# Ledger of designs, part 111: peptides against a protein of PDB entry 3B8E

Target 1, 230 residues: chain A of PDB entry 3B8E
Amino acid sequence: PFLIFIIANIPLPLGTVTILCIDLGTDMVPAISLAYEQAESDIMKRQPRNPKTDKLVNEQLISMAYGQIGMIQALGGFFTYFVILAENGFLPIHLLGLRVNWDDRWINDVEDSYGQQWTYEQRKIVEFTCHTPFFVTIVVVQWADLVICKTRRNSVFQQGMKNKILIFGLFEETALAAFLSYCPGMGVALRMYPLKPTWWFCAFPYSLLIFVYDEVRKLIIRRRPGGWVE

## One batch from the design tools (peptide; made by RFdiffusion4, then SolubleMPNN)

Design b1_p18_6_s2 (from b1_p18_6, 15 letters changed)
Fold by OpenDDE base, seed 3:
Structure b1_p18_6_s2 (fold): chain B 230 residues (1-230), chain A 18 residues (1-18)
Amino acid sequence: as target 1 above (230 residues)
Amino acid sequence: EVEAELLEKLFLSILLSL
């Protein structure tokens, strides 16, 4: 989010405090829960990793985590961001380069895509209105990410949802997201204004896409062991 | 507001240093 904020000079899509809430709040328990996952049925057929030659983080893992899944997550967040700004009169094309004028407190006549003028205060309300739905979008796509991370090769349907700690993690991150989104005073404390309940659904297509994509990937790996997809 | 802005700047500096 912050890289695109700088490169495209768009209004800030996700606040720093909100990023902290993701990294320190919603992601910790889910990540820890993966340590309690049951071994895949074929794990005893795999040779142990050679700690001298085999990297723990390999190019395939980086490509999958950042290049594929991370990009889908980012697209989900930005989709929500652009929809909210469009509903408030700012079409995506109009946002390019707008940051300089958007963040200037002395400019009170920034025009939207329809010629409506926006004061600095009004613009900041809209900006902070984007942060909470973007955050919630990330949490919703992380549900799928957590579930797909349960296994490397087996389908989630083969592995099942027996990890109680992982299930707890999904509820915890969702409850925390709801708390941060709807607790009175969070708008002042965290610059996270309350979101309409409908914004929770904006991420669902992307969450489903992540899940389907990974299940298809795993299916290909099972059918063609040693392929380039592995 | 000033404290929140300072915390944001501090956190941005930490994130940029990582």
Scores: peptide ipSAE 0.019, ipTM 0.438, DockQ to the pose 0.023
Fold by OpenDDE base, seed 1:
Structure b1_p18_6_s2 (fold): chain B 230 residues (1-230), chain A 18 residues (1-18)
Amino acid sequence: as target 1 above (230 residues)
Amino acid sequence: EVEAELLEKLFLSILLSL
């Protein structure tokens, strides 16, 4: 998100406070819950990793986590961001290069895509209005990410949802996201303004995409063990 | 607002350093 903010010079899509809420708030309990996941049915049939040759974090894992899933997550967040800004009169094309004028407190006549002028205060309200739905979008795509992380090879349908701690984590992160989004005073405390309930659905296609993508990946791994996808 | 902006700048600096 921040790289695109710099490169495209767009208004800040996700604030630092919201990032901290993701990393320290919504993602911790779900991540810890994976320690309570049942072993895959074939785990004892796999050869042990050679600690001298086999990296724990390999290029394939980095490519999958950051290059694939992380990109889908980012796309989901940006989709939500662009939807909200478009609903407020700022089309995506108009946002390119707008940051300099957007962040200038002395410019009170920044025009949207329809010629409406926006004061600095109004622009910052819209910017902060984007942060919460972007955050919520990340939480919603994290549902899929957490579920796909249950297994390396087996389908989630084969593994099942027996991990009660993981289920609790999904509810906890969702409840926390709802709390941060709708609790009175969060706009002042965290610059997290309440989002329309409909904006939660902006993330669902991307969450589903992550899930389907990983299930297909796992299916390929099961059918072609030792392939480039593993 | 100033503290939030400072925290934001600090966190941005950390993110940029990562």
Scores: peptide ipSAE 0.017, ipTM 0.443, DockQ to the pose 0.026
Fold by OpenDDE base, seed 5:
Structure b1_p18_6_s2 (fold): chain B 230 residues (1-230), chain A 18 residues (1-18)
Amino acid sequence: as target 1 above (230 residues)
Amino acid sequence: EVEAELLEKLFLSILLSL
């Protein structure tokens, strides 16, 4: 989000406070829950890793985590961001380069895509209104990310959802996201304005895409072991 | 607002330093 904010000079899509809420709030319990996941049925058929040659974090893992899944998550967040701004009169093309005028408190006549003028205060309300749905979108796509991380090769349907700590983590992160989004005073304390319940659904196609993508990847690995996808 | 901006700058500085 922040890189696109700098490169495209668009209004800030995700605030620093919302990033902290993700990293320290919603991600911690789910990440810990993976330590309690049952071993895959084929784990004892794999040779042990050579600690001298085989890195714990290899290029394939980096590509999967940051290059593939992370990009789908970011696209989901940006989709939600662009939809909200479009509903408020700012089409995606109009946002390019707008940041300089958007962040200037002395400019109170910034025009939207329909010629309506927006004061600095009105623009900041819209910006902060985007931060919460972007955050919620990340939480919703993290549901899929957490579920796909249960296994490396087996389908989630083969592994099942027996890890009660992981299920608790999914509920905890969702409850925390709802609390941060709708608790009175969060707009002042965290600049997180309440979102319309409909905005939760903007992330669902991307969450499903992550799940389907990883299941297809795992299917390829099972059919062609030792391939470049592993 | 000033405290929120300071916290934001501090956090951005920490994030950029990591």
Scores: peptide ipSAE 0.016, ipTM 0.433, DockQ to the pose 0.023
Fold by OpenDDE base, seed 4:
Structure b1_p18_6_s2 (fold): chain B 230 residues (1-230), chain A 18 residues (1-18)
Amino acid sequence: as target 1 above (230 residues)
Amino acid sequence: EVEAELLEKLFLSILLSL
């Protein structure tokens, strides 16, 4: 999000406070829950990792986490961001290069895509209105990400959802996201304005896409061991 | 507002330093 904010000079898609809420709030308990996941049924059929040659974080893991899944997550967040701004009169093409004028407190006549003028205060309300739905979008795609991280090779349907701590983590991150989004005073305290309940559904296609993509990947790995997809 | 902006700048600085 922040890289696109700089490169495209668009209004800030996700605030620093919301990023902290993701990294320290909604991601921590789910990540810890993976330590309690049951071993895959075929783990004893695999060769042990060589600690001298095999890195814990390899190029394949980086490519999967940041290059594939992370890109789908980012696309989900940006989709929600662009939809909200478009509903407020700012089409995606009009956002390119707008950051400089958007963030200037002395410019009170920034035009939207329809020629409506927006004051600095009105623009900041719209910006902060985008932060909470972007945050919630990340939480919803994290559901899929957490579930796919349960296994490296086996399908989630083969492994099952027996990890009670992981299930607790999914409820915890969702409850925390709802609390931060709807608790009175969060708009003042964290600049997290309440979102329409319909915005939760904007992420669902991307969450499903992550899940389907990973299940297909795992299916390919099971059918063709030692392929480039592993 | 000023405290939130300061926290934002601080966090951005930390993120850029990482």
Scores: peptide ipSAE 0.019, ipTM 0.470, DockQ to the pose 0.024

Design b1_p18_6_s3 (from b1_p18_6, 16 letters changed)
Fold by OpenDDE base, seed 1:
Structure b1_p18_6_s3 (fold): chain B 230 residues (1-230), chain A 18 residues (1-18)
Amino acid sequence: as target 1 above (230 residues)
Amino acid sequence: SELAKLQRELFLKILLEL
């Protein structure tokens, strides 16, 4: 997200505090939950890996897979961000290069795509209004990530959702997202303004996309053991 | 150049807040 912010010179889509909330709040508990996940039923049936050949390939493939998932996650966040800004009059094309004027407190006549002038305060309200949906989008996408991380080869439908700690992690991150989105004072404290409940659904297509992507990946791995997708 | 400076400052600010 930050790289796109720099490259495109758009208003900040996700605040630093929000990033910290993701890293500490929404990633840590889920990661712990995965440590308590039951071993994949086929892991114990795997032949001993060749430590010289299989390790490097697997690390690269894992890195690529997580990198791809991370990109899809970021795309979901940006989609939500652009939709919110578009609803407020700022079309994506108009946001390109706008950051300098956007962040200047002395410029109070920044025009949107429709010629409406926005004060610095109004712009910052809209910016901070984007932080919450972006965060919520990340959380909703992370639901899919957590579910898919339970297994490497097996379908989620085969492994099931038996880990109570994972369910607790999903609940905790959702509760945290709800707290940050709706608790009074979060706009001032965390630059996370209240979110319309409908915005929670904006992430669902991306969560589904990640889920489908991973299930397809796992299906390919099951059909072609030792392939480049593993 | 000024844009690049602002980008660097923002990058540093983010790094410091992380």
Scores: peptide ipSAE 0.000, ipTM 0.268, DockQ to the pose 0.030
Fold by OpenDDE base, seed 2:
Structure b1_p18_6_s3 (fold): chain B 230 residues (1-230), chain A 18 residues (1-18)
Amino acid sequence: as target 1 above (230 residues)
Amino acid sequence: SELAKLQRELFLKILLEL
């Protein structure tokens, strides 16, 4: 998110403190919970062909998977960000290069995509209104990501939700998201203005898409062991 | 400026608590 903010010169989609809350509060506990997930039955049955090469390949695959998950989360967040700004009159194309004028407190006539002028205060309210739903979107996407990461090849429906620690992590993440979104003072403290409950559902289609994609991927892997999708 | 200061202070507080 921060890299795109710099490269595209768009208004800040997510505050630095909020990023830290994600990394420490929402990413760490789920990641720990995944470490306690039971190994997939198929992984334990496979004798390591070569412990050195198979470990390296597995570490690379894990790193790529985590990198992909992070990109997917970021895409979900940016989608929500662009939707909110578009609903407030700022189309995505208009946001490109707007940061300099957006952050200038002396410019009170920044025009949106429809020619409406926005004061500095109004712009900052909209910006801070985007922080909370961006965060919540990451959490909602992360629910799907955590569930799909339980297994490499087996369907979630086959393995089930046996890990109590993972379930606890999902609830904790959700509770934290609700707390940060609705607790009084978070707008001042974290630049996270209260979120309308409807925005929790903004990421659901995306989470569902990821879930379906992963189930299809796993189905292909089961049908074609050793394919390029593995 | 005040909000940036508050963010820095909060960031510093979080860093000091970590």
Scores: peptide ipSAE 0.011, ipTM 0.321, DockQ to the pose 0.018
Fold by OpenDDE base, seed 3:
Structure b1_p18_6_s3 (fold): chain B 230 residues (1-230), chain A 18 residues (1-18)
Amino acid sequence: as target 1 above (230 residues)
Amino acid sequence: SELAKLQRELFLKILLEL
């Protein structure tokens, strides 16, 4: 989010403190919970890793975690951001390069895509209105991410949801997201204005997309072991 | 590697189209 803010010169989609809440708050318990996941039913049928040649973390795992799933997560967040700004009169193409004028306190006549003039205070209200839904979108997408990370090859339907610590992690990150979204003072402290309940559902298609994508990927791996999808 | 490139390209395309 911050890199796109700088490169595209768009209004800030997600505050720095909110990013820290994601990285340290919402992600920690879920990530730790994966250490308690039950082994896949076929793990003992696999050849042992050669510790001299086989890395624990290979380029394929990095590509999957950060390159694919991370991009879909970011996409979900930015989708929510652009929808909110568009609903407030700022079409995505109009946001390109707008940051300089957007952040200038002395410019009170920034035009939206429809020629409406926005004061600095009005613009900041809209900006901070984006932060909470963007954050919640990331959390909702992380539900799917956490669930798909339970297994490498088996379907989630085959593995099941038996890890109580993982389930606890999902509730913890959701509770934290709800707290940050609805607790009084979060607008001042974190620049996260109150979330309309409808925005919780904005990310659901992306979560479903991630889930379906990973299940299809795992299905392909099961049918064609050693393929390029592995 | 190729899939990661495609995902980055797709992300960039969507960002530019949005």
Scores: peptide ipSAE 0.000, ipTM 0.227, DockQ to the pose 0.765; fails the geometry check
Fold by OpenDDE base, seed 5:
Structure b1_p18_6_s3 (fold): chain B 230 residues (1-230), chain A 18 residues (1-18)
Amino acid sequence: as target 1 above (230 residues)
Amino acid sequence: SELAKLQRELFLKILLEL
């Protein structure tokens, strides 16, 4: 998110407070919950891996977790951001390079894509209106990420949802997201303005995409052990 | 180096606006 903010010079899509809430609030309990996950049914049937090849597999897992899945998460957040700004008159192409004028308190006549002028205060309201849905989008995508991390090879449907601590983690991150999104005063205190409940559904296609992608990946691994997809 | 500078400036700007 931050790299796109710098390169495209667009209005800030995600605030620092929302980043801290993701890193410290929504990720801690889910991450701990994975330590209590049951071993995969086939783990005892796997041959001991060679320490040299284990590094390669770990690099592939890291590349997938931080590269591909992280990119899909970012795309989901940015999709929500661009939709909200477009609904308020700012088309994606018009946002390119707009940050300098957007962040200037002395410019009160920034034009949208339709020639409407926006004051600094109005622009900041729209910006902060984007922060909450971006955050919620990340949380909804994290549901899929947490669920797919339960297993390396088995389908989630084979593993099941027996880990009560993981289920608690999903409720905790959702409750935190709802609290930050709808509690009175969060707009002033955290720059997180309330979102329409419909914005929660904007992330669902991306969560489904991650889930389907990982299930297909795991299916390929089960059919072709030792392939490039492991 | 420029990225770190921009991050610091943005962080400071956010802190001053809070």
Scores: peptide ipSAE 0.000, ipTM 0.307, DockQ to the pose 0.030

Design b1_p18_6_s4 (from b1_p18_6, 15 letters changed)
Fold by OpenDDE base, seed 3:
Structure b1_p18_6_s4 (fold): chain B 230 residues (1-230), chain A 18 residues (1-18)
Amino acid sequence: as target 1 above (230 residues)
Amino acid sequence: LEEALKQLKEFLEILLRL
């Protein structure tokens, strides 16, 4: 989010506190829960890792985590961001380069895509209105990310949902996201304005896409061992 | 103190916005 905010000079998509709430709040328990996942049925058929040559984090893991899944997650968040701004009169093309004028407190006549003028206060309300849906979008796509991380090769349907700590993590991150989105005072404390319940569904297509993409990837790995998809 | 709290709030808001 922040890189695109700088490069494209768009209004801020996601606040720093919302980022901290993701990194330290919603993602922590789910990440820990993976340590309690049952081993894959084929793990004893795999050769042990050579500690001297094999890295714990390899190029394939970085490519999968940041290059593929992380990009789909970012696209989900930005989709929600652009939809909200478009509903408020700011089309995506108009947002390019707008940050300088958007963040200027002395400019109270910033025009939207339809020629409507926006005061600084009105613009900041719209900006903060984007932060909560972007945050919730990330949480919803993290459901799929956590579920796909249960296994490296086997389908989730083969592994099953037996990890009670992982299930608890999914409920915890969802409950925390709901608390941060709807608790009174969060708009003042965290600049997270209340979310319309309909915005929770905006991320569902992306969550499904992540899940389907990884299941297809795992299917290809199972059918073609040693392929470029590993 | 009010100005310092306002600046801190603005700074925290900027940090919260980063």
Scores: peptide ipSAE 0.000, ipTM 0.248, DockQ to the pose 0.018; fails the geometry check
Fold by OpenDDE base, seed 5:
Structure b1_p18_6_s4 (fold): chain B 230 residues (1-230), chain A 18 residues (1-18)
Amino acid sequence: as target 1 above (230 residues)
Amino acid sequence: LEEALKQLKEFLEILLRL
């Protein structure tokens, strides 16, 4: 998020508060829940890694976490951001370079794509209205991310959903996201303005994409062990 | 980054007042 904010000079898509809520709130219980996951059926058939040559964090793992899944998550968040701004009159092309004028409190006549003038206060309301749906989008794609992390090679359908702590984590992160999004006073305290319930569905295609992508990846690994996808 | 730091500061100030 911040890299695109800096490079494209767009209005801030995700606030620091929302990032902290992800890192400290929604991700902790899900991450801990993975420690209670059952081992894959083939784990004891694999040779132990060589601790001198085989890194725990290899290029393939980094590529999967940041280069693939992380990029799909970011695209989901940015999609929601651009749709909200477009619904408020700011087309994606018009947002390029707009940050300087957007963040200037002394400019009260910033024009949208249709020539409507926006005060600083109005612009900040729209910006903060984007932060909560972006956050919720991340939570929804994290459902898929958590589920795909249950296994390295086996399909989730082969592994099943027997980990009760993981299921609890999914409910906890969803409940926390709903609390932060809809609790009275969150707009003042955390700059997390309430979102329309329809915005929860904007992330579903991306969550499904993550799930399908990883299942296809795992299928390829099972059919071609030792391939570039492993 | 400056705006993010400003928002973080404002948030921390709110938390300290609660």
Scores: peptide ipSAE 0.005, ipTM 0.367, DockQ to the pose 0.020
Fold by OpenDDE base, seed 4:
Structure b1_p18_6_s4 (fold): chain B 230 residues (1-230), chain A 18 residues (1-18)
Amino acid sequence: as target 1 above (230 residues)
Amino acid sequence: LEEALKQLKEFLEILLRL
């Protein structure tokens, strides 16, 4: 999110506060819950990792986490962002390079894609209106990310949902996201304006895409052991 | 406080519409 904000000079898609709420709030309990996941049924049939040659964090893991899954998550967030801004009159093409004028408090006549002029205050309301749905979108795609992280090779359907701490984590992150999104005063305190309940569903296609993608990946790994996809 | 109360009212209105 922040890299695209800099490179494309678009209005800030996700605020610093919302990023902190993800990194310190919604992601902590789910991440810890993975430590309590049951071992895959075949784990004891695999040779132990060679600690001298086999990195715990390898290029494949980085590629999967940041290059593939992380990109799908980012696309989900940006989709929500662009939809909200488009609904408010700012088409994606018009947002390119707009940041400088958008963030200038002395410019009160920034035009949208339809020639409507927006004051600085109005623009900041729209920007902060994007932050909460972007945050919620990340939480929704993180549901899929957490579930796919349960296993490296086995399908989630083979592993099952037996980790009660992980299930608790999913409810906790969702409850926290709802609290931050709807609790009175969050707009003032955190610049997180309330979102329409419909925005929770905006990320569902991307969450499903993440899940299907990983299940297909795992299926390929099971059928072709030692492939580049492993 | 007034803004928080306004947001509370709006939230309650949303909940009542659901």
Scores: peptide ipSAE 0.000, ipTM 0.318, DockQ to the pose 0.015
Fold by OpenDDE base, seed 2:
Structure b1_p18_6_s4 (fold): chain B 230 residues (1-230), chain A 18 residues (1-18)
Amino acid sequence: as target 1 above (230 residues)
Amino acid sequence: LEEALKQLKEFLEILLRL
């Protein structure tokens, strides 16, 4: 997200406080919950990892986690961001290079895509209005990410949802996201303005895409062991 | 000072996102 903010010079899509809420709030309990996941049914049939040759985290795993799943998550967040700004009169193409004028307090006549002039205060309200839905979008795509992380090779349908701590983590992150989004004073305290409940559904296609993508990947691994997708 | 604080904020946001 931040790389796009710099390269494209767009208004800030996700604030520092929202990032901290993700890293320390919504990601912590889910990540810990994975330590309590049941072993895959075939794990004892696999050879032990050689600690001298086999890295615990290899380039292939990094590519899958950050290069593919992380990219889909980022696309989901940016989709929500662009939709909100478009609903407020700022089309995606118009946002390119706009950051310099957007962040200038002395410019109170920044035009949207329809010629409406926006004051600095109005622009900041719209910017902060984007932060909460972007955050919620990340939480929604993280549901799929957490569920797919339960297994390396087996389908989630084969593994099942028996980890009560993981289930609790999913509810906790959702409840925390709702609290941060709707609790009075969060707009002042955290610059997280309330979002319309409909924005929770904006990320669902991307969450489903992550889930389907990983299930297909795991299916390929089961059918073609030792493939480049493992 | 405001510009410096803005740049610092942006820098911190980079670090938090990497």
Scores: peptide ipSAE 0.000, ipTM 0.265, DockQ to the pose 0.028

